# Peptides against a protein of PDB entry 7BBL, part 36

Target 1, 86 residues: chain A of PDB entry 7BBL
Amino acid sequence: IAQESLESQEQRARAALRERYLRSLLAMVGHQVSFTLHEGVRVAAHFGATDLDVANFYVSQLQTPIGVQAEALLRCSDIISYTFKP

## One batch from the design tools (peptide; made by RFdiffusion4, then SolubleMPNN)

Design b2_p9_7_s2 (from b2_p9_7, 5 letters changed)
Fold by OpenDDE base, seed 2:
Structure b2_p9_7_s2 (fold): chain B 86 residues (1-86), chain A 9 residues (1-9)
Amino acid sequence: as target 1 above (86 residues)
Amino acid sequence: EVTLTPFVW
């Protein structure tokens, strides 16, 4: 009886999550997204694109607590979560 | 609405 290894199961789970993530990026294009950053900071911006490594989010009309930035780059490492309406 | 977290590869 063949059993799938734990490592293989984890790999499949990771692949599924990756696909979901990539699809979410496509769904966000052109939409306003609410980003939750560290220290309880919440910002809103229109999602544009990411770089090839999906390390950075290129956004526009970034609404911050201190003002609006026309164009900005959000590092994924700075983002805790994001919410949008498809 | 959909809430997600950035994916860590």
Scores: peptide ipSAE 0.445, ipTM 0.882, DockQ to the pose 0.644
Fold by OpenDDE base, seed 1:
Structure b2_p9_7_s2 (fold): chain B 86 residues (1-86), chain A 9 residues (1-9)
Amino acid sequence: as target 1 above (86 residues)
Amino acid sequence: EVTLTPFVW
């Protein structure tokens, strides 16, 4: 009975989380998503796409406390969490 | 409903 190394287990876990994340992005396409940003700011927008390294979210109809932006770019570094209904 | 956080690669 051979036991998987701790490093290998960690790699599998990381891969699983990564896949989950990527699948969530695919599931969000065409849906409205609620984003929780820093300083308690919450916005909603229709998810469009992300760049290659998923550093930015390209969204439409961004509803902010001040108004609505037809098209907008959300930096992932500004996002604490996001919620959507598959 | 699903809630997630941005992934850190």
Scores: peptide ipSAE 0.444, ipTM 0.881, DockQ to the pose 0.674
Fold by OpenDDE base, seed 3:
Structure b2_p9_7_s2 (fold): chain B 86 residues (1-86), chain A 9 residues (1-9)
Amino acid sequence: as target 1 above (86 residues)
Amino acid sequence: EVTLTPFVW
């Protein structure tokens, strides 16, 4: 049996982690999510979807410090973490 | 609850 290279093994491991992450995103659909942004800002919104490369989060009913936005786009680069109930 | 962070490959 041919031995798979270390690089190939690491690539498979990273791919597995990415798959688990993507499955978690699917689980967020339709749920209210709490987002922790920079400067200690926290907002809540209903998760809709992401683009193909998961660079942006499309959300609805975004609760901000100054009101509610019906629809909004959150850049993943602006998000520190997010929490939801599966 | 589940807490996630943005993932970059």
Scores: peptide ipSAE 0.443, ipTM 0.880, DockQ to the pose 0.689
Fold by OpenDDE base, seed 5:
Formats: C-alpha cells, structure tokens, sequence
Structure b2_p9_7_s2 (fold): chain B 86 residues (1-86), chain A 9 residues (1-9)
C-alpha cells in the first residue's frame, strides 16, 4: 500500500503552519496586538504591516514601559508570542 | 482571542 514519504508529510505540515501564520497576520491588520518580548518585556501596538519575508513587524502607537512611539519596528526574532482579538 | 508565535521555517 502506497504511503506518503516523510519528506512530503513534513512539507505539507510546514505549508499548513505557514498558511496559518500568514492568515494571522492578515487578521491582525488594524488591530491592537499584545507582544511578549524577551526578558519579560510586554508591549502593545497597532499592527500595520510586515516586510515581504515577514522578518519585521511595522507597528504604530507602540506602548512601551517608558512611553509611546508613534511608529516602530519589531523584529520577529525578538517576539516570543503575540495576542490579539480578531 | 488568538495567541501565536512567529513562524520559523
């Protein structure tokens, strides 16, 4: 009986996860998002957009412990998790 | 409410 290769299974799984991630980005547009960063830092900001490879989040009204930035850049590599209400 | 982590390829 034919069985899908492990490599093919991994490709499909990764593609599904990628799609879910991209859909979450679309859902974030125009919404305030809570970001959990390293060292227990938590910030909130309105999601604007990402670059083409989704390496950076471009946000507005970034609420940080020391104040609010009108425009800011959050590197995805610095983000542990993010939460928002669709 | 949705909570996610950035995608790692």
Amino acid sequence: as target 1 above (86 residues)
Amino acid sequence: EVTLTPFVW
Scores: peptide ipSAE 0.447, ipTM 0.881, DockQ to the pose 0.634

Design b2_p9_7_s3 (from b2_p9_7, 5 letters changed)
Fold by OpenDDE base, seed 5:
Structure b2_p9_7_s3 (fold): chain B 86 residues (1-86), chain A 9 residues (1-9)
Amino acid sequence: as target 1 above (86 residues)
Amino acid sequence: EVTLTPVVW
């Protein structure tokens, strides 16, 4: 019986995981998200979109310790975790 | 409530 190569199986697995993650991002659209950043900084913002490689989060109404920023970009590399209510 | 962490591909 023919068997799919290990490499092909891994490719499908990665694609499935990526799709699942992207769908979770879609679920965040328009919702307020709590972001935990480095140095214990926590901010809240409305999620708008990401770029294709999910390197940046484009958000609005970013609530920071020093005020509210109407539009902002959060680099994923600066984010430890984020939480939202579906 | 859902908590996520950034993913490295």
Scores: peptide ipSAE 0.416, ipTM 0.867, DockQ to the pose 0.687
Fold by OpenDDE base, seed 3:
Structure b2_p9_7_s3 (fold): chain B 86 residues (1-86), chain A 9 residues (1-9)
Amino acid sequence: as target 1 above (86 residues)
Amino acid sequence: EVTLTPVVW
């Protein structure tokens, strides 16, 4: 039996980690999520979806310091972390 | 609760 190359092993490891992360995103669908943004700003919104490369978060009912936006787009680059209750 | 951080792949 042929031994799998180190490169192939690393690819499988990265793929497994990505799959785990993507599954966590799927678990957020429809749930309210608390987002921590830069400068200590925190907002809450219902998670809808992300684009294919997870560059943006499509959310609804975004609660901001100045009011609620029915629909909004949060760039991942603006987010430090996010929390939800599965 | 679950806390996540955006990642780049």
Scores: peptide ipSAE 0.415, ipTM 0.866, DockQ to the pose 0.743
Fold by OpenDDE base, seed 4:
Structure b2_p9_7_s3 (fold): chain B 86 residues (1-86), chain A 9 residues (1-9)
Amino acid sequence: as target 1 above (86 residues)
Amino acid sequence: EVTLTPVVW
C-alpha cells in the first residue's frame, strides 16, 4: 500500500489542530472571557463569534478600564492570551 | 478554567 506523503500528513495534522481550536471557540460562545492584551491591558467580554479566517473576535459587553462597549471587535493580533470558564 | 492564545494558520 502507498504511504501518505509527509506533506499530506502535516496537512492533516494542521487541519486537526484547527478543528480543535475552532471547537474551543465554540465552547466560548456566550461566556465571559478575560483577555490579556499588550501593554498590560486586561479586558473582559462575552464572546460571540469570529470571522472566517479567525482574525477577529466579535464580542459584547466589553469591559475596559475606561468603560463598557456594548459591541466590539478584538483583533487576534492584539491578544496575548484569553481565559474563560467552560 | 481554560487559557488559550491566538493561533496563526
Scores: peptide ipSAE 0.410, ipTM 0.865, DockQ to the pose 0.707
Fold by OpenDDE base, seed 1:
Structure b2_p9_7_s3 (fold): chain B 86 residues (1-86), chain A 9 residues (1-9)
Amino acid sequence: as target 1 above (86 residues)
Amino acid sequence: EVTLTPVVW
């Protein structure tokens, strides 16, 4: 019986996980998301979109300790975690 | 409520 190579199995697994993650991002569109950044910084913003590599989060109404920024870009490297209500 | 973390691909 023909069997997939280990590499092929891993590729499918990665693809499935990526799809699941991308779907979660789609679920966030338009919702307010709480972002936990480094050094205990927390901000909230409405999620708009990400780039293909999910390296950046494009958000609106970013609530910072100083005030609200209409449009902003959050680098994923600065984000520890994020939370939202579907 | 859902909590996620950035992923490296």
Scores: peptide ipSAE 0.416, ipTM 0.866, DockQ to the pose 0.756

Design b2_p9_7_s4 (from b2_p9_7, 5 letters changed)
Fold by OpenDDE base, seed 5:
Structure b2_p9_7_s4 (fold): chain B 86 residues (1-86), chain A 9 residues (1-9)
Amino acid sequence: as target 1 above (86 residues)
Amino acid sequence: SVTLTPFVW
């Protein structure tokens, strides 16, 4: 009947979400990902790697409205959402 | 497909 503290529950929930996020990063490696950025901008690119500390996505073949960039850096803070097929 | 948002700490 004893319950864990609310703080502990939130801690576990946050950890679970973090794990889900990390797993998604692993799953998208080598795949094309569709990114929705601010101001309605949508781009597609092949995911290479990420720096979890800096919150940067390193991608290749970035298709933008004005052309393709062989290599590019996407800041997580600029990304609203991303979609990919595992 | 999977759609996610960047993790917020």
Scores: peptide ipSAE 0.503, ipTM 0.895, DockQ to the pose 0.648
Fold by OpenDDE base, seed 1:
Structure b2_p9_7_s4 (fold): chain B 86 residues (1-86), chain A 9 residues (1-9)
Amino acid sequence: as target 1 above (86 residues)
Amino acid sequence: SVTLTPFVW
């Protein structure tokens, strides 16, 4: 049996991770999400949507150290991780 | 709960 190439294996792994990520975004819609930003900063907000490139998170009721913003844009590059309840 | 990181394309 021919062994699948390393490149092919990596492609499948990447595709699987992408699918998992996209599904998580769908699951987050309307839910409050806890975001961990750089230097341990944590904020919470309700996830609304993302742009086509999934480069930004459009959120509402963003709880920051200085107050709550009705609507805000979080750059994915600023987010280390996020947690939510499906 | 689920914890994830933004996907790196």
Scores: peptide ipSAE 0.506, ipTM 0.896, DockQ to the pose 0.673
Fold by OpenDDE base, seed 4:
Structure b2_p9_7_s4 (fold): chain B 86 residues (1-86), chain A 9 residues (1-9)
Amino acid sequence: as target 1 above (86 residues)
Amino acid sequence: SVTLTPFVW
Protein backbone atom coordinates (compact mmCIF):
# COMPACT_ATOMS: atom_id res chain seq x y z
CA ILE B 1 0.00 0.00 0.00
CA ALA B 2 1.43 3.33 -1.07
CA GLN B 3 1.99 5.86 1.69
CA GLU B 4 0.75 9.41 1.35
CA SER B 5 3.56 11.76 0.38
CA LEU B 6 5.03 14.17 2.88
CA GLU B 7 3.76 17.10 0.86
CA SER B 8 0.27 15.66 0.83
CA GLN B 9 0.39 15.11 4.58
CA GLU B 10 1.51 18.67 5.13
CA GLN B 11 -1.26 19.96 2.89
CA ARG B 12 -3.86 18.04 4.86
CA ALA B 13 -2.45 19.36 8.11
CA ARG B 14 -2.58 22.95 6.89
CA ALA B 15 -6.10 22.42 5.60
CA ALA B 16 -7.17 21.15 9.01
CA LEU B 17 -5.61 24.14 10.74
CA ARG B 18 -7.29 26.48 8.28
CA GLU B 19 -10.65 24.87 8.93
CA ARG B 20 -10.15 25.19 12.69
CA TYR B 21 -9.24 28.83 12.23
CA LEU B 22 -12.27 29.58 10.08
CA ARG B 23 -14.59 27.82 12.50
CA SER B 24 -13.19 29.88 15.35
CA LEU B 25 -14.00 33.03 13.41
CA LEU B 26 -17.58 31.85 13.11
CA ALA B 27 -17.72 30.99 16.79
CA MET B 28 -16.49 34.37 18.00
CA VAL B 29 -18.97 36.46 16.01
CA GLY B 30 -20.77 38.75 18.40
CA HIS B 31 -18.63 37.73 21.35
CA GLN B 32 -16.06 39.68 23.27
CA VAL B 33 -12.57 38.59 22.37
CA SER B 34 -9.34 39.29 24.19
CA PHE B 35 -6.50 40.09 21.83
CA THR B 36 -2.82 39.97 22.63
CA LEU B 37 -0.91 42.33 20.39
CA HIS B 38 2.76 43.14 20.05
CA GLU B 39 4.69 44.99 22.74
CA GLY B 40 2.58 43.32 25.40
CA VAL B 41 -0.53 45.25 24.49
CA ARG B 42 -3.78 43.54 25.39
CA VAL B 43 -7.17 44.70 24.18
CA ALA B 44 -10.72 43.42 24.24
CA ALA B 45 -13.40 43.88 21.62
CA HIS B 46 -16.56 42.42 20.21
CA PHE B 47 -15.80 40.51 17.05
CA GLY B 48 -17.88 41.38 14.01
CA ALA B 49 -16.35 39.97 10.87
CA THR B 50 -13.16 39.33 8.97
CA ASP B 51 -11.79 40.16 5.58
CA LEU B 52 -10.44 36.81 4.51
CA ASP B 53 -8.59 38.27 1.56
CA VAL B 54 -6.76 40.99 3.47
CA ALA B 55 -6.76 39.27 6.87
CA ASN B 56 -8.45 42.00 8.88
CA PHE B 57 -10.66 41.71 11.95
CA TYR B 58 -13.55 44.13 12.12
CA VAL B 59 -14.42 44.70 15.76
CA SER B 60 -16.51 46.98 17.92
CA GLN B 61 -16.13 48.41 21.42
CA LEU B 62 -12.38 48.04 21.35
CA GLN B 63 -11.09 48.50 24.87
CA THR B 64 -7.55 49.81 24.96
CA PRO B 65 -5.42 51.30 27.74
CA ILE B 66 -6.20 54.70 26.27
CA GLY B 67 -9.93 54.26 25.94
CA VAL B 68 -12.77 52.63 24.04
CA GLN B 69 -13.00 52.80 20.28
CA ALA B 70 -16.48 52.20 18.92
CA GLU B 71 -15.34 50.61 15.67
CA ALA B 72 -11.90 49.37 14.78
CA LEU B 73 -9.95 47.26 12.36
CA LEU B 74 -7.30 44.89 13.64
CA ARG B 75 -4.84 43.47 11.18
CA CYS B 76 -4.29 39.79 11.77
CA SER B 77 -0.58 40.38 11.34
CA ASP B 78 -0.68 42.55 14.46
CA ILE B 79 -2.38 39.88 16.56
CA ILE B 80 -0.26 37.38 18.43
CA SER B 81 -3.20 35.49 19.91
CA TYR B 82 -6.86 35.83 20.80
CA THR B 83 -9.05 34.27 23.47
CA PHE B 84 -12.81 33.99 23.71
CA LYS B 85 -15.54 31.97 25.33
CA PRO B 86 -17.64 30.19 22.71
CA SER A 1 -12.29 29.55 26.73
CA VAL A 2 -10.35 28.99 23.52
CA THR A 3 -7.06 30.60 22.61
CA LEU A 4 -5.89 30.71 19.01
CA THR A 5 -3.50 32.56 16.75
CA PRO A 6 -4.26 34.01 13.33
CA PHE A 7 -3.62 31.56 10.52
CA VAL A 8 -1.27 32.22 7.65
CA TRP A 9 -1.38 29.83 4.71
Scores: peptide ipSAE 0.506, ipTM 0.895, DockQ to the pose 0.664
Fold by OpenDDE base, seed 3:
Structure b2_p9_7_s4 (fold): chain B 86 residues (1-86), chain A 9 residues (1-9)
Amino acid sequence: as target 1 above (86 residues)
Amino acid sequence: SVTLTPFVW
């Protein structure tokens, strides 16, 4: 019963945090989400899914300053934060 | 409501 290394403990801790985040993403499916982008831009859209690396958000009915876009891809790197109602 | 920030790690 050798004690696992400190590095291994940190990896498990990070994995646990990632799991919690992923579970929250699943809760967003089908819901309208408010996204805060750079330069104070705010948009709303229905969340569909993310890619395997969670680098992009696939959304529908994206409400932008110039109109509604039926389908869109939002890069997570362009998102400051997002809010939704479970 | 719930507010989140994209996870990078």
Scores: peptide ipSAE 0.495, ipTM 0.893, DockQ to the pose 0.709

Design b2_p9_8_s2 (from b2_p9_8, 4 letters changed)
Fold by OpenDDE base, seed 4:
Structure b2_p9_8_s2 (fold): chain B 86 residues (1-86), chain A 9 residues (1-9)
Amino acid sequence: as target 1 above (86 residues)
Amino acid sequence: EVTLTPRVW
């Protein structure tokens, strides 16, 4: 019985995660999202769009520990995780 | 509710 190699399994897993991520971006449009950033910082914002090439989140009404920003850019590299209600 | 990370691949 042929078995998929470990490398192929990992590749499929990465592809599945990537697809899930991209679909989540679509699902987030128009929703408030809670972002967990480094150093335990958590912020909430309304999701507007992403830049898939530059890996940026364009958000509005960003609630930070130091205040609210009407418009903001979150670098995906600064985001540990995010949660939202579809 | 959905929780995701942008760095898992």
Scores: peptide ipSAE 0.305, ipTM 0.814, DockQ to the pose 0.552
Fold by OpenDDE base, seed 1:
Structure b2_p9_8_s2 (fold): chain B 86 residues (1-86), chain A 9 residues (1-9)
Amino acid sequence: as target 1 above (86 residues)
Amino acid sequence: EVTLTPRVW
């Protein structure tokens, strides 16, 4: 019986999390998503797409504390978490 | 409802 290395186990864990994340992006298409940003800011928007490296989120009907933007770009680095209903 | 974070990798 051979045991998988710790590094290999960690790699599998990261891969699983990454896949879950990517699948969530697919599931969000066409849905309204609540984004938690820095400084306690929370916004809601309809998810459109992301770029190849998921550096940016392209959204529509972005509801901010000040108003609604028809089209907007959210930088992934500004997002702490997101929530949606599949 | 699903809640996730971008920083998973």
Scores: peptide ipSAE 0.302, ipTM 0.812, DockQ to the pose 0.587
Fold by OpenDDE base, seed 5:
Structure b2_p9_8_s2 (fold): chain B 86 residues (1-86), chain A 9 residues (1-9)
Amino acid sequence: as target 1 above (86 residues)
Amino acid sequence: EVTLTPRVW
């Protein structure tokens, strides 16, 4: 009985995770998202888009502790987690 | 509600 290689299994697992993540980004479009950043900073913004490698989140109406920015860039590396209602 | 954490895969 043939068995898929460990490497192939890992590749499929990574692909599945990436697909789920990308689908979640699509679901975020136009929605307000709560972002948890480092040092306990929490912001809310409307998700617009990401770049192709999902390095940056382009958002609008970013609510920060010091005010609202109409347009802003959030680096993915600065984000601990994010929550939204589909 | 969906909560996600960016990760390196």
Scores: peptide ipSAE 0.300, ipTM 0.804, DockQ to the pose 0.609
Fold by OpenDDE base, seed 3:
Structure b2_p9_8_s2 (fold): chain B 86 residues (1-86), chain A 9 residues (1-9)
Amino acid sequence: as target 1 above (86 residues)
Amino acid sequence: EVTLTPRVW
């Protein structure tokens, strides 16, 4: 019996994760999201959009430890995890 | 509540 290659299994797994991630971005639009960043920093902001390759998050009402920023850019590489309520 | 992590693919 022919088995699916390890490479093919990994490709399917990555595709499934990508689809789930993109759907989560759609679900977040207009909602307040809690972002966990490096060094224990946590911020909350309303999610607006991302660029085409999801390199950056464009957010509003960013609540940081030192104040609130009306509009801000979060680099995806700075984000460890995010939480929201659909 | 949904918690996710960004991934590099």
Scores: peptide ipSAE 0.299, ipTM 0.805, DockQ to the pose 0.629

Design b2_p9_8_s4 (from b2_p9_8, 4 letters changed)
Fold by OpenDDE base, seed 5:
Structure b2_p9_8_s4 (fold): chain B 86 residues (1-86), chain A 9 residues (1-9)
Amino acid sequence: as target 1 above (86 residues)
Amino acid sequence: MVTLQPRVW
């Protein structure tokens, strides 16, 4: 009884965190997002989509130190943080 | 402003 209640609480907490994350991805659609990558690299891009497992972000107008990329993939593993204005 | 960190799930 106590273990099933704890596992159920953890499952609900994980579900709520996942839902909140997915809602944040939806809120980024069509917005300019500032990404902080590993090694302190900062880029800005328009968020387009993600794959089903949220392994990659499809972005457009990726502003990099070497120029603007029309379309790009950002691996979520390479992203430390992202910020946008909803 | 919303700031998120990708978590390894």
Scores: peptide ipSAE 0.048, ipTM 0.625, DockQ to the pose 0.651
Fold by OpenDDE base, seed 4:
Structure b2_p9_8_s4 (fold): chain B 86 residues (1-86), chain A 9 residues (1-9)
Amino acid sequence: as target 1 above (86 residues)
Amino acid sequence: MVTLQPRVW
């Protein structure tokens, strides 16, 4: 039994995490999502899509402390976490 | 309920 190299195990783990993440993005489409941003900012929006490199989330009905934005881009760099009900 | 972080892989 060729023991899978540590690098191969790490590569498989990264691939599985990436797949799980991508599947979660698909599962989030059309759902209301609670986003936790930097500086403790929390917003809610409907997730629409992401760009190919997952740099931005396209969202609608973005609820912010200053009002509701019909459409917005959330930079994934600004998002600490997000929560939704599938 | 699912909680995720962007780019955690």
Scores: peptide ipSAE 0.048, ipTM 0.631, DockQ to the pose 0.605
Fold by OpenDDE base, seed 1:
Order: structure tokens, then C-alpha cells, then sequence
Structure b2_p9_8_s4 (fold): chain B 86 residues (1-86), chain A 9 residues (1-9)
């Protein structure tokens, strides 16, 4: 039995983590998501999509302290965490 | 309830 190289094990682990996260993004589609942003800002929106690099989230019905935006783009760099109910 | 952090990977 050829021992799989440490590099191959790390590659599989990275691939599995990536797949799990992508599946979690798919599971958020059409759901209301609560976002925690920098400076303690919290918003809720319906998750629509992300770009290829997961740099931005396309969201609808973005609830902010100053009102509701029908459509918005959230930069992932501005997001500390997000929570949803699958 | 699932909580995630965005990652650049």
C-alpha cells in the first residue's frame, strides 16, 4: 500500500474544506442570512449568489439600520461572520 | 443554525 504523501493528504483536506464551504454557499441560496460586519454592524439579507473568487455576496432585501435595500453587494472583506438556518 | 466566516482560500 503506497503511503499517500503528506502533500496529497493536505491537498485532499484543502479540497474537502473548499467543497464544504461551496456547498454551504449553495445551501444559503434564497435563505435569509444574518451578517456580522466590521465595526459591530449587523444586517440581514437574502443570499442570492457570490462571484467566482467569493469576493462579493449578491444579496436582496438587505436590512440595514437606515433602511432596506432591494438589491446589494456585500464585500466579503467587510464580513466577519454570517449565520443562517438551512 | 450554521455560522460561517468568509475565507479567502
Amino acid sequence: as target 1 above (86 residues)
Amino acid sequence: MVTLQPRVW
Scores: peptide ipSAE 0.048, ipTM 0.626, DockQ to the pose 0.730
Fold by OpenDDE base, seed 2:
Structure b2_p9_8_s4 (fold): chain B 86 residues (1-86), chain A 9 residues (1-9)
Amino acid sequence: as target 1 above (86 residues)
Amino acid sequence: MVTLQPRVW
């Protein structure tokens, strides 16, 4: 029994996590999502799309403390967590 | 309700 290298196990774990994440992005399409940003800022928006590298989220109806933006780009670097109801 | 963190990679 060739023991799969620790590296191969880690690669499969990373791939499975990546797949689960991509599936979560697809599940958010058309839903209202609550985003927690840095400094405890919370916003809600409808998730539309992401770029190829998942660097940015294209969102609509972004509810911020200062008003509603019809369309916005959220940097994934600024997001601590997001929550949605499927 | 699903909560995810985008930086877990």
Scores: peptide ipSAE 0.048, ipTM 0.630, DockQ to the pose 0.582

## One batch from the design tools (peptide; made by RFdiffusion4, then SolubleMPNN)

Design b2_p10_3_s1 (from b2_p10_3, 3 letters changed)
Fold by OpenDDE base, seed 2:
Structure b2_p10_3_s1 (fold): chain B 86 residues (1-86), chain A 10 residues (1-10)
Amino acid sequence: as target 1 above (86 residues)
Amino acid sequence: SLTTQDLLAA
């Protein structure tokens, strides 16, 4: 019997990770999230929303090394990882 | 913890 190709397996794995990511975005709305940015910079902020293509993160109470911004925009490309408590 | 790599096109 034929086995699913490696390419197909990888495709399903990526799709599963994307779904997990999207679910996390919904779950963190209104919660404080810890973001790890490039160069080892870590910031915390309350997640508000993302745009349709998830290119930008709209957050509030952004705690940066030099102060707090009431409202801010974080680009997805600037974020390496994030964690939060549901 | 999740990474933005998970959002990249499948």
Scores: peptide ipSAE 0.260, ipTM 0.804, DockQ to the pose 0.065
Fold by OpenDDE base, seed 3:
Structure b2_p10_3_s1 (fold): chain B 86 residues (1-86), chain A 10 residues (1-10)
Amino acid sequence: as target 1 above (86 residues)
Amino acid sequence: SLTTQDLLAA
């Protein structure tokens, strides 16, 4: 029985995860998102947009441990995970 | 809940 190679299966899996990620960005528009950063730091902000080429997150009303920023830029490399209510 | 690994790993 012909079977798809492990490498091909992994390629499809990566593509599916990337698509899921991109779709989540669309779903986040206009919603408050909770971001988990390094060292256990957690912040909340309203999602605005991203720069897909560089993976920058443009947010507003960023609530940090030391205050609130009206507008801010979060680098993808600074973010570990995020959650939001659709 | 999602992680940036979904993007960075691709």
Scores: peptide ipSAE 0.231, ipTM 0.795, DockQ to the pose 0.062
Fold by OpenDDE base, seed 1:
Structure b2_p10_3_s1 (fold): chain B 86 residues (1-86), chain A 10 residues (1-10)
Amino acid sequence: as target 1 above (86 residues)
Amino acid sequence: SLTTQDLLAA
């Protein structure tokens, strides 16, 4: 039983994280999500959909520090992390 | 919590 290479182990780990991420996107549909943006900024919004190719988040009722936007586009690059209640 | 890094790094 040969031991799997470090590179192969890392590849499987990344694949597992990607799968978890994608599944979370599906689970978020219709729910309010708390997003942590750069510089410690936190916003909340109802998740609508994503564009997997461009990595865009289409949300509604976005609560920002300066007000609420009925509809908004959040780019993946703007987001550090997020949490939600399934 | 989940991070976008999970997607970008994969």
Scores: peptide ipSAE 0.254, ipTM 0.806, DockQ to the pose 0.064
Fold by OpenDDE base, seed 5:
Structure b2_p10_3_s1 (fold): chain B 86 residues (1-86), chain A 10 residues (1-10)
Amino acid sequence: as target 1 above (86 residues)
Amino acid sequence: SLTTQDLLAA
């Protein structure tokens, strides 16, 4: 019985993960999000928007270990994971 | 929880 190649299956899986990620970004708008950064640093901020091409996160009221920034830019490469309450 | 790896890997 003919079946989809492993490579094709992996491609679909990656596409599904990307879609899930992008949908989460839409759901995050206006909500406070908890970000886990490198070296165990954790911050919280209100999500504003992202630049999908360069994967920048534009946030407000960023609560860091040493203070609060009214406006801030977080690079995707600096973020390990995030969670938020819908 | 979502990871940026989901975006990077896709």
Scores: peptide ipSAE 0.248, ipTM 0.804, DockQ to the pose 0.062

Design b2_p10_3_s2 (from b2_p10_3, 4 letters changed)
Fold by OpenDDE base, seed 5:
Parts: sequence; C-alpha cells; structure tokens
Structure b2_p10_3_s2 (fold): chain B 86 residues (1-86), chain A 10 residues (1-10)
Amino acid sequence: as target 1 above (86 residues)
Amino acid sequence: SRTTLDLLAA
C-alpha cells in the first residue's frame, strides 16, 4: 500500500493548522476576546482586524489593568493565547 | 493608540 511521505504529511498538517488559525480569526471578528499576554497580563478587547501577514491585532475597547484603551495594537507575537465566544 | 509593549511597560 502506497504511503504518503513524512514530509508530505507534515506539510498537510501545517497547512491544516494554519487554516484553523485563520478561521478562528474570522470567527472572532466583532466579538470581545480575552487575551493572555506575557507576565500574566490578561486583557479583553473587541477584535477589529489584522494586517495581511497577521502580525498584529487591531482592537478596540481594550480593557487593561490600568484602564480602557479606545484603540490598540496587539502584536500577535506578544499573545500567548486568546479565547472568545463565537 | 497603544501597543502591547506599552501595556506591559505600564
């Protein structure tokens, strides 16, 4: 029985994960999202959009420990995890 | 507007 190469399997897996991630971004549009950042910082904000390379999250009504920021830029590299209600 | 770095530094 012919078997797909390991490299091909990994490629498909990466593609699937990427697609899943992108779909989650689409799903969070317009919703309040809870973000976990470094040093135990947790914030909540309404998701607006990302740039083309999904390097940054443009959000509004960012609830932070020191107050609310009307608009903010969250770098994806600074985000450990996020949750939201679809 | 602010960045996450600004937030962490505050």
Scores: peptide ipSAE 0.092, ipTM 0.717, DockQ to the pose 0.035
Fold by OpenDDE base, seed 2:
Structure b2_p10_3_s2 (fold): chain B 86 residues (1-86), chain A 10 residues (1-10)
Amino acid sequence: as target 1 above (86 residues)
Amino acid sequence: SRTTLDLLAA
């Protein structure tokens, strides 16, 4: 009997999560997205695009606790989670 | 990285 190694299982899991992530990025284009940042900060913005290595989110109409910014760059590493209605 | 948060704090 053959059994997939733990390492292989983890690799497949990471691949699946990566795929889901990329699909969500495609789905949120043009939509207003609610982003949860560190320290309980939440912002909303219209998603535009990401850079090639998906290190940054280019957004517009960023609604922050201190005002609205027409265009902004969000570091992906600063984002804990996000939600949107497709 | 907390760059975005830092910008909001400024």
Scores: peptide ipSAE 0.103, ipTM 0.730, DockQ to the pose 0.035
Fold by OpenDDE base, seed 4:
Structure b2_p10_3_s2 (fold): chain B 86 residues (1-86), chain A 10 residues (1-10)
Amino acid sequence: as target 1 above (86 residues)
Amino acid sequence: SRTTLDLLAA
């Protein structure tokens, strides 16, 4: 009996992870999200949207220790992790 | 608006 190749299995796994990631982005829309950035920087902001290639996060009310930014752009490559309450 | 780099550079 023929079996799906390892490469094909990995392809499906990557697709599943991508879907879960995109769904999490959808779920955080409008919610305050806590972001962990490089250099020990931690911020909180209301998530708005991402660009088409998911390279940037467009957020509002970016709360930092030195002040609040009404509108801000967070580069996805600069984000180590994030958490939020659905 | 500001970028992540702006925050890290500040």
Scores: peptide ipSAE 0.085, ipTM 0.711, DockQ to the pose 0.035
Fold by OpenDDE base, seed 3:
Structure b2_p10_3_s2 (fold): chain B 86 residues (1-86), chain A 10 residues (1-10)
Amino acid sequence: as target 1 above (86 residues)
Amino acid sequence: SRTTLDLLAA
């Protein structure tokens, strides 16, 4: 039986993950999101938008361990994971 | 990258 190559399978997997990621960004607009950063640091903020290359998250009402910041910029590379209620 | 974390620690 014919079977898709490993390279092709990986390509489809990457494409699916990328699409899911982008859709999640659309879904979180206007919602409070909980972000997990390095070393167990967790913050919450209302998601605003990202730049075109999705390098930064522009958020508001950022709740940090030190205090609340009205507007802030989060580096996507610093974010390990995030959760939100659609 | 530890940019955001560094900013919080500063």
Scores: peptide ipSAE 0.097, ipTM 0.726, DockQ to the pose 0.034

